# Peptides against a protein of PDB entry 6DSZ, part 91

Target 1, 361 residues: chain A of PDB entry 6DSZ
Amino acid sequence: NYVVTAQKPTAVNGCVTGHFTSAEDLNLLIAKNTRLEIYVVTAEGLRPVKEVGMYGKIAVMELFRPKGESKDLLFILTAKYNACILEYKQSGESIDIITRAHGNVQDRIGRPSETGIIGIIDPECRMIGLRLYDGLFKVIPLDRDNKELKAFNIRLEELHVIDVKFLYGCQAPTICFVYQDPQGRHVKTYEVSLREKEFNKGPWKQENVEAEASMVIAVPEPFGGAIIIGQESITYHNGDKYLAIAPPIIKQSTIVCHNRVDPNGSRYLLGDMEGRLFMLLLEKEEQMDGTVTLKDLRVELLGETSIAECLTYLDNGVVFVGSRLGDSQLVKLNVDSNEQGSYVVAMETFTNLGPIVDMCV

## One batch from the design tools (peptide; aimed at target 1 V261 Y343 M347)

Design b2_p29_6_s4 (made by RFdiffusion4, then SolubleMPNN; from b2_p29_6, 9 letters changed)
Fold by OpenDDE base, seed 1:
Structure b2_p29_6_s4 (fold): chain B 361 residues (1-361), chain A 29 residues (1-29)
Amino acid sequence: as target 1 above (361 residues)
Amino acid sequence: SLPNIFAPLEVSEEEFLEKLVEALKKEAA
């Protein structure tokens, strides 16, 4: 009897950083298919705290902090449409992952979107938004003490949503999304009315963005608005200000992931399909009235890593590179480039043994 | 001993990131 010890999944399909174990702890959470790994970021490195088996492949994993919570909660959606909100609870040496809320958000009717599952959380924690099916936006209201995640659908006229985020600084929850129609790709915004369960007109739209516009980054205040990442261009828009750059360096490979470095949204990491790591910079201009506006956008090459499926800035210039196709890495950013002109040094590498072919025997 | 990959920066994280950005800007100029 060869107990084929089912090798633990090694391919990373998501990562997030936040304060999940406590208000003070910095955590790295890694999704590896059905497994969630929880680490504490320490001066000595990543300390493993808990592994959690999920009832399906993790499709969405987001940390969020509702009003009145001392630490982050974890939203997980599986590829089987099982949603849960998890809390870390420690009682002495006993570590429990508590399910605060759960639900199945599968619809009986709908075409699953070809671009996969998108899950987003309103920055003010008013709702979770899900793009699961074409022409539908699912909303999960975030009610305190609700153990059952109930969702409703709002019809989207835009059938082919590419990416969607909630915007910051909006009175009502507001989504910004890239969509495709026969005329090309466009950006639109909608306000989400929880009360009326409908979309209202959002603050702005941009028709005819770059044909390969693939990602939306919601930008925090004071800038607000969104960044749209294309194949050839990076565009900022906040309703009042529009700024686009077309740095030649991004044309070489498609940007596939991003992570915000700082809370103010001045710096982002970008990863491409060649494993190049970039920093996107939002340059500030202080106006005479004390308002901060975007002066310019810059993209700078940091170096090369494994091909990132996900990126997260940790602390002290350390970045976790979650890779599905290659080895995941802890990399350190340096102020001084090496002899090759790289600002990136691989500090630790986590061997990817490839997809676990779940040989269901 | 695993290298202390998370050794505190000699400067604040913000100052580090500012210096990095300045370095990147100088190389691109």
Scores: peptide ipSAE 0.542, ipTM 0.891, DockQ to the pose 0.790
OpenDDE base, seeds 2, 3, 4, 5: peptide ipSAE 0.539, 0.530, 0.529, 0.514; ipTM 0.898, 0.895, 0.889, 0.890; seed 2 fails the geometry check

Design b2_p29_7 (made by RFdiffusion4)
Pose (drawn by RFdiffusion4):
Structure b2_p29_7 (pose): chain A 361 residues (1-361), chain P 29 residues (1-29)
Amino acid sequence: as target 1 above (361 residues)
Amino acid sequence: SAVEEALEELHTEDEMAEAWEKKAEEARE
């Protein structure tokens, strides 16, 4: 027999922003399935440079440039456990994606977990963290000689884990995650020590959180901490400091995705399965000693986009809405809510044949 | 409002912003 592609996969599973082509080149990297798309934000709008194609299902896609790098290095993990670090190199008149490092990191002895694969990267590019199998947190240290991507497993006493994030502004690599056991689910803190290959007691106390906590947000350096998005209550955890707000405006649909807007982290974008788009706020309270602290949380609805699996703010009040169940689109957020109450205006839609349930000729 | 204040800081007056506003207006038609 013989199989050809009549149409490339149109559903958007992942999208990231960063400087990939050159420095201050606002790139939008869209992950479909086996396809990877790279764009440059120009005055025209989204204009592509190179659409590559891999022999795998892109499951983790993150950007970073470690200590002393020219441009961000892209990291990709296949669902069949193929890891690679890539680099856009337009040295010639053409374009080549050189593979700085690669390596298969499948464990012969783990069970894939509910909520699937998680790929997290250190705030200062110390390591790549993986959550492939239950009870096994995999670490991939980041240096130069680790070109044949080597890795080692740590063990995780916490068996059922929901979401994991690397915390900003810590003495060393620290991890914040939501895990589940009997008696509800909780949030626990750990320290990754890639010198002894162990877990150390984390920075702060284990807290009880909402029963349906589904997302953890890495809060940037000026504030530090972690934001946990459950079904009804949005909570902020940072050591002893703790804030939460529970607007009934949210319970109607589960919040699925989040995106950081400002570099400070004062504004965040949220998405519903009902197709909404929120703005999560971390309002500031600059005190007498010239320092900045955080006072409260406020969530107010912006309007509605399409159902988003990915979410990304690009530039000049524009957000790319990566939709898996429908058309992905481009959106302008305006200060003046011109029509009705929707601060959201559609600029461009991308044909998504969506989940093809049935068809005929 | 708090949302209006938050959205205010996301807008500039450069060539790229003008081109995107024009495109948004055309899309309203």

Design b2_p29_7_s1 (made by RFdiffusion4, then SolubleMPNN; from b2_p29_7, 12 letters changed)
Fold by OpenDDE base, seed 1:
Structure b2_p29_7_s1 (fold): chain B 361 residues (1-361), chain A 29 residues (1-29)
Amino acid sequence: as target 1 above (361 residues)
Amino acid sequence: SLVEEALKSLEKDDEKAKALDKKAEEALK
């Protein structure tokens, strides 16, 4: 009897940082196929707390804090459309992951989107949005007492959504998305009415963005709006202000992931398909009326890492680089560059043994 | 540089930060 010790998955397909175990603990959560690994970020590095097996490949993993929760909750959606909201509970040495809510959000009819599953949470925690199928936006209203995640669909006229986010600072939940039509790629916004279960006209749109515009970043207040990342350009738009840059350095390789460093959206990490790590900087301008506007966008090369599937800033310039194709890394961003001009130092490397071939046994 | 200023602002002067910096320095040896 060869007990093939099923190798634990090592390829990272998602990571998030937040306060999941407590209000005070900084956690790194790593999705490795069907496994969730929970770490506490300590002075000594990553301390493992718990591993959780999920009933399917994790497709979406997002931390969120509903109003009046002391710590973050975890939303997970699997590739089989099983949704859950998880809470960490510790009672002495006993650690439990509690399912607060669950549901299956699969539709009987729909074309699964070619770009895969997108899951987003409204910053005000009013709803979860899901792009699962072409021409549909699924909404899960967030209700504290609801153990059953119920969803409804809103029809999208835009069949080919590339990426979607909820915007910050909106009275109603507002999505911003890049979509493709026969004329090219465009950015549009919609308000989501929970009451009427429909879209209302959003605050702004931008037709004919860069042809390879692939990512939307919702920018927190005070800037608000969104960043659109393309192959050659990075564009900011908030309805009133438009600013675009085309730094030659990003043209060399496609940006594939991003993570916000600052709560106010002043800095982002960007990772490309060559494993280059960039910082995107939002320079502020304070107006005479006390309003803050975007002055400029800057992109700076930090160094090279493993090819990131996901990035998450931890603390003190420490970044977790989750890699699917290579080894995941814990890296430090140093103020001083090395002899090669890199600001990135690998602190720890996590060997990727490759995809677990599910030997259907 | 702008990047150096940005990176400098990420540094914290706490025990956790110092321990992480030490770990980073040890990884360079």
Scores: peptide ipSAE 0.320, ipTM 0.776, DockQ to the pose 0.826
OpenDDE base, seeds 2, 3, 4, 5: peptide ipSAE 0.314, 0.306, 0.093, 0.315; ipTM 0.774, 0.764, 0.604, 0.774

Design b2_p29_7_s2 (made by RFdiffusion4, then SolubleMPNN; from b2_p29_7, 11 letters changed)
Fold by OpenDDE base, seed 4:
Structure b2_p29_7_s2 (fold): chain B 361 residues (1-361), chain A 29 residues (1-29)
Amino acid sequence: as target 1 above (361 residues)
Amino acid sequence: SLVEEALSSLHGDDEKAKALDKKAEEAKK
């Protein structure tokens, strides 16, 4: 009996940073298929803290901090629609990952979306939104005392949602999404009524965005609004201001992931299908009334990494590059470019042994 | 360059960025 020791998954399919272990600790959380790895970010590098086996492939992994929590909670959704909210607890040397809430959010009826599972959390932690099926938006209300994650569906008229996020600074939970219809791709917003379990008209829309518009980034205050990333263009819209750029450099390869560097949304990392790492810069203009407006958008090439499935900025110019196709990397962003004009230096490389092909024997 | 300015702030001014964000949160209370 050859016990084929199932090789641990090495391909990264998600990463997130936040304060999961404590209020003070900066954590890197890495999803590798069914495995969650938890690290503390230290001046010496990544310190492993815990590994957690999940009952399925991790499809969504998001940190969030409900009002009155001292540290972040972790939302996980698996590809089999098992949802949980996890809390880290440490008591001396005893480390426990506590399931605060769980549920299965699978519907009996619905076509799974071809673009996969999207999971988002309202910045004010009022709800979780899930795009699992075409023409449906699933809502999980966030209640502290609820150990059972219950969801309801709201019908979307827009059947082909490309990406969706919750906006910041909205009185009601508000989604912004890119969708496709026969006329092209468009951006729309909806307010989500928990009470009525319906969509209300959102603050703005933008018809006829770029045909390959693929990602929505919700921008925090003071800017608010959203960034829409396409193949050829990057656009900002907040209802009052629209700005578009078409930097030639992004046309070479499709941007596939992003991560916010600054809490105020002034900088983002962008990764493309060639492993190029960019910085998106939001230039501020302060008005005489103290309002902050977007002056300009800029995209700058930082260098090359492994092809990112996910990116997360840690601290001090350190970035984790989670790769599914190649080796994951811990990279440093330097102030000065090297001889090749790159600002990126690999500090650590995590060998990817390839996807575990579930050979159904 | 704009890149160098942006990258320079990642190595030193994180305290200012955190202080500005903290001020923005305190102004909402």
Scores: peptide ipSAE 0.406, ipTM 0.733, DockQ to the pose 0.190
OpenDDE base, seeds 1, 2, 3, 5: peptide ipSAE 0.384, 0.384, 0.398, 0.386; ipTM 0.739, 0.737, 0.734, 0.739

Design b2_p29_7_s3 (made by RFdiffusion4, then SolubleMPNN; from b2_p29_7, 14 letters changed)
Fold by OpenDDE base, seed 1:
Structure b2_p29_7_s3 (fold): chain B 361 residues (1-361), chain A 29 residues (1-29)
Amino acid sequence: as target 1 above (361 residues)
Amino acid sequence: SLVEKALSSLHTDDEAAKALDAKAAAAKA
């Protein structure tokens, strides 16, 4: 009986940054299959705080801060549709991860979407949205007193949702999504009525976007709106303003992940399938009335990393590159390029031992 | 460049920044 010490998973399938352990602590949370690793970001690097075993593969992991919470809560959805909201509590040396709410959000009837599970949180923490099944949008209302996560479905006419986000600055929770129909890919918005449990017409739509439009980024105020990332183009739309760029450099490899650097959405990191790291920049224009509008979009190559499954900006130009296929990295973004023109320096590399194939021996 | 200007604003002059920069410098060596 070789007790194969169950090798800990090393492939990263999600990462998020926020204030989970305290209001002041900057945390990196890493999903490695069924394991959640919690780190504090320090001057010395990543300090491990806790590892948590989950009741399944982590499919969604999002930090959110409801009104009146001093620190972020963690939403997790597993591939088995187990949802929970977790809170970190520390009492002296005792560290507890408390389940504030939980539920199973699996439907008895539905075709699981080919693009997998999408989970999103309204920026105002009114609801969680889930795209689990084609033609359905699941809503979990966020109620502080509710220990049981109850969900309802809203029917989507759009059967093939590619990506979806909640928009910022909307009076009602508003989703923006890329979908595919026989005519191509399109962007649409819907308001979500919790009261009526239906969609209302959203503020805008864009028909016939790029055929390979794959990602929606909700842009915070003051810009608002969304960025749509394709294979060849990056577009911004907020209902009033449309701007598109087609930088040749992004055509070389598919952008597969993104992360917001600035709280105001002025900068994003983009990672492609070749491990290239880009910065997307939103250039602001201040109008005479004091409104801020998007002037231009720019994409700049920073350098190369491991192929990112997920990216998260930490602080001080430090980025965590979560890799499923390669080694995860902490990288530093330098002001000055190296001799190769790269602004990226690997600070730490985390060996990926590959998928733990459950070798049933 | 635009990128250098963007990156320059990510660096803080705090001790944490210096420690991270030192770690980055050590990883280049």
Scores: peptide ipSAE 0.343, ipTM 0.737, DockQ to the pose 0.857
OpenDDE base, seeds 2, 3, 4, 5: peptide ipSAE 0.326, 0.308, 0.337, 0.321; ipTM 0.722, 0.723, 0.740, 0.728

Design b2_p29_7_s4 (made by RFdiffusion4, then SolubleMPNN; from b2_p29_7, 12 letters changed)
Fold by OpenDDE base, seed 3:
Structure b2_p29_7_s4 (fold): chain B 361 residues (1-361), chain A 29 residues (1-29)
Amino acid sequence: as target 1 above (361 residues)
Amino acid sequence: SLVEEALSSLEKDDEAAKALDKKAEEAKK
C-alpha cells in the first residue's frame, strides 16, 4: 500500500492576522488552496495550532469581531460559493473549529466577474458584502442567532467593479468602490439599506481617477475615507479632503497587495509584482478644533521580499509575506538599514513546492 | 529618516520583542 502522502499545498493565496484562538493570542491564519493553517505568534516564532480542510479553494478569508464577542470570528468563502463563519473553541486539550453559520451564496443567474470574488465585512459587523457577479452586490446580514447565511442581491448599475470596501465611521454601512466604464475608472460610494435592500447615495464620489486604479483601502477614523492605489498614483479621499501623490518608485512595478499596520490607519504595507515592500505613511495634521486631517501621503521603500500575494503585519515589526509564486517569508523590519539600504531581514522562509493548480476536473 | 522614525515606533521593549530581535539577529549570521 503506497500511502501517497498527498503533498500539502505550499502556495499561499491569503493570510490574515487577529485574535482567533483567544482574546490574548495573536494568530496568523494562512490559506493554501483548500487548506487553512492556524498559527499562534510567539516570541519563538509561528506555533502551529490547527489545520482545517475546506470544501473548496478559499477565495475570501476575513477576521471580524461582532460586538460582545471576546475573540474574532472567521468568515470564509470558497470559489464554489460556500460561505461559513468559523469559531475557534478549546476545551482543555480539545481544539474544535465550530461552524457558527453556513450557506451557499451562488446565484443561478449572473456572469461571474472577471476580477474574481471580492468579499468584505462592514467594520461595525452589520453585514458581509460580496461581489461575485457583474452588476450585483450580494449582502449577507450578520445575525448572531442565524445558523444559515441568507443573502440578497442589490443591483449595481456599475457593471465593472475593480475593487470594493466598506468605509469606517459611517452611520449606515457604506461601500466605496473603483469601477470602469467607457469614460475610464471612477470611485463611487453607496450606502447599503438592509431594510429596503437597496443602495442609497453615498457621501462622495470621484470621477476620472487613474486609468489603472486597482485597489481600495478603507481608512479607519480619525482620517476616515479611502485610499485608491493605481499604477502611477496613490490618492486619498474622504468627501472633504482630496490628496494625491505620484511617487516615481511605484510606477516601476504594479502594487498588488496591501496590509494595515496601525489600527488607526496611519501606516500600510504595500507589495508589488517585483517583491518590493513599501510603507505608505499617512501624516497627521491636528486642526484647531481638535479634528485630525490628512496632511500628506508618503511612500517609502523598505526592501525586497518574495512576490507577495498577501501581506500581514504581526507585531514588533514582524511581517508575514504570503507568496503564491515564491517562498513565503517571515520578515523583520529593522530600524537600521543594511549596506544595501534595506530595512527587511528574512527571519524564516517557507518553501513553496509550486502552485497546486486545482485542475477543475 | 522618516522610515527609521516609522520603524522605531513598531519596536516593543518587552521580553517577547527581545526574543524576536535575538532570533532576527541570529538569522543575520
Scores: peptide ipSAE 0.371, ipTM 0.800, DockQ to the pose 0.797
OpenDDE base, seeds 1, 2, 4, 5: peptide ipSAE 0.369, 0.370, 0.350, 0.347; ipTM 0.783, 0.780, 0.711, 0.796

Design b2_p29_8 (made by RFdiffusion4)
Pose (drawn by RFdiffusion4):
Structure b2_p29_8 (pose): chain A 361 residues (1-361), chain P 29 residues (1-29)
Amino acid sequence: as target 1 above (361 residues)
Amino acid sequence: AEAERAELFAEPVAPGYTEDGVYLDFPTF
């Protein structure tokens, strides 16, 4: 027999922003399935440079540039456990994606977990963290000689884990995650020590959270902490400091995705399965000693995009809405809510044949 | 139409308060 592609996969599973082509090259990297798309934000709008194609299902896609690098290094993990670090190199008149490092990191003894694979990267590029199998947190240290991507497993006493994030602004690599056991689910803190290959007691106390907490947000350096998005209550956790708001405006649909807007983290974008688009706020309270603190949380609805699996703010009040169940599109957020109450205006839609349930000729 | 769409895209959004009293300030890159 013989199989050909009559149409490339159109559903968007992942999208990230960063400086990948050069420095201050606002790149939008869109992950479909086996395809990877790279764009440069120009005055025209989204203009592509190179659409590559891999022999795997892109499951983790993150950007970073470690200590002393020219441009961000892209990291990709295949669902069949193929890891690689890439680098856009336009040295010549052509374009080549050099593979700085690669290595298969499948464990012969783990069970894939509910909520699938999670790929997290250290705030200061100390290591790549993986959550492939239950009870096994995999660490991949980041240096130069680790070109044949080597790795080692730590053990995780917490068996059922929902979402994991690396915390900003800590003495060393620290992890914040939501896990489940009997008696509801909780949030616990750990420290990753890639010198002894162990877990150390984390920075702060283990808190009880909402029963349906589904997302953890890495809050940047000026504030520090972690934001946990459940079904009905949005909570902020940072050591002893703790804030939460529970608007009934949210419970109607589960919040699925989040995206950082400002570098400060004072504004965030949220998405419903009903197709909404929120703005999560961390309002500031600059005090007498010239320092900045955080006072409250406020969520107010912006309008509605399409159902988003990915979410990304690009530039000049524009957000790329990566839709898996429908058309992905481009959106302009305006201060003046011109029509009705929607601060959201569609600029461009991308044909997504969506989940093809049935068909005929 | 395409030129209008590109002009809209390249337009920076001025910061200000919304009708709901929410202050919005979008970063530029």

Design b2_p29_8_s1 (made by RFdiffusion4, then SolubleMPNN; from b2_p29_8, 10 letters changed)
Fold by OpenDDE base, seed 2:
Structure b2_p29_8_s1 (fold): chain B 361 residues (1-361), chain A 29 residues (1-29)
Amino acid sequence: as target 1 above (361 residues)
Amino acid sequence: SAAERAAAFATVVKPGYTKDGVYLDFPVY
């Protein structure tokens, strides 16, 4: 009886950074198929705290902090549409992952979107938004006392949503999304009314963006607005300011992931399909009235890593590179380049043994 | 610019998330 010890999954399909174990701890959470790994980020590196088995492949993993919570809660959605909100509790040496709320958000009617599951959380923690099916936007209202995650759908006129985010600094929850129609790709915003369970007109739209616009980044205040990333261009829009750049270097490979470095949204890491790591910089212009506007966008090549499925800036120039196709890495960003012109140094490599082929023998 | 790159690698403490003054000092190997 060869007990084939089921090899633990090593391919990373998601990662998030926040304060899950405590208000003071900085955590790295890594999704590896059905496994959630929880680390504390320390001066000595990643300290493992807990590994959690999930009842399904993790499709969405997001940390959020509702008003009145001392630490972050974790939203997980599985590929089979099981949703939960998890809380970390430690009592002495006993570590418990508590389900604060759960529910199944699957619809019997709807075409699953070809671009897969998108899950987003309103920055003010008013709701969770899910794009699961074409022509539908699912909303999970966030209520402190609700142990059952209930959702409702709002119809989207735009059938082919490419990416969607909640914007910052909006009185009402507002989504910004890239969609495709026969005329090309466009950006649109909607306000989400929880009361009326409908969309209202958002603050702005931009028709005819780049044909390969694929990602939306919501920019926090003071800039606000969103960054739209395509194959050839990076565009900023906040309703008042529009700025686009087309750096030749990004045309070589598709940008596939991003992560915000600064809380104020001045810098973002970008990873492409060749494992190139970039820094996107938002240059600030201070107006005489004290308002902050975007002056310019810049992209700088930092170096090469494993092909990132996800990126997360930890602290002090340390970045976790979660890779599905290659080895995940902890890398250090340096002020000065090495002899090869790279600003990236690998600190630790986590071997990816590839997809667990469930050999049903 | 070199100054902008230097700024890009500064320690980032998220307001309201991490306690002020807690910096992670990863060893550079």
Scores: peptide ipSAE 0.035, ipTM 0.451, DockQ to the pose 0.075
OpenDDE base, seeds 1, 3, 4, 5: peptide ipSAE 0.016, 0.024, 0.021, 0.011; ipTM 0.380, 0.416, 0.464, 0.422; seed 4 fails the geometry check

Design b2_p29_8_s2 (made by RFdiffusion4, then SolubleMPNN; from b2_p29_8, 9 letters changed)
Fold by OpenDDE base, seed 4:
Structure b2_p29_8_s2 (fold): chain B 361 residues (1-361), chain A 29 residues (1-29)
Amino acid sequence: as target 1 above (361 residues)
Amino acid sequence: AAAARAAAFATKVEPGYTKDGVYLDFPVF
């Protein structure tokens, strides 16, 4: 009997930071295929707390805090459309990961999207949105007492959604998405009516964005709106303010991941396909009425890391670089650059024993 | 590595440094 000790997955396919173990603890959660690793960020570094096996590859992993919860809950969706909401409970030395709710959200009909599964949570925790299939947007209403995750579909006229997020500061849950049609790529918004189970007209749209616009970032208040990242440009839009930059430095490689650094949305980490790490900065202008508007966008090259599948800012300039293709890293952002002009120093490297995917570029 | 990690996490820096209208926890530019 060859007990093939199945090697634990080492390739990272998702990461998130939040307060999962307690309201006070800063956690790093890492998805490695079917495994969820939970760490506490401590003065001594990353302390492992728990490893959890999932019944499927983790496709979506998001922390959220419903009204009246003291700490974050974890939403997970697997590649086979098993959804769950998890809660961390500790009683003395006993650690339990509690399933608050679960369900399968697979449809019998629909074309699975070629760009994969997108899962998003409304910032006000009214719903979860899922882009699983072309021409459909799945909604999971969030209810505290619901142990069974039920979902419904809303038809999307836009068949080729590239990326989608919920916006902040909206009276109704509002999505912003990049989509492609024969005329190019566009940005559109929809309000999601939970009551009527339909889309209403959103606050704004932007037709004919950059042809390679690939990512939407929802910007928190006070700025609001969204950032659209392309191959050559970064665009901000909130319905009233439009601003685009085309920094030459980002043209060298495609931005593939992002993470918000500041709760107010002033800074974002960006990672490209070459492992370059950038900071996107939102310069504010305060109006005489106290309204905050976007003055400018800036991009700064911080340095080079492993090719990020996901990024998450922890604290005090420490960033976790989750890599699928290379070694994951814990890196420190420094105030001063080194002799090579890099602001990034590797603190720890986590060996990836996964197949070296020769990306034939 | 352990000492560097300990030093990195020992002090929490909240976003608050503002340079040229941008919020930072460390100056980049």
Scores: peptide ipSAE 0.023, ipTM 0.640, DockQ to the pose 0.277
OpenDDE base, seeds 1, 2, 3, 5: peptide ipSAE 0.022, 0.023, 0.024, 0.021; ipTM 0.587, 0.535, 0.695, 0.450; seed 3 fails the geometry check

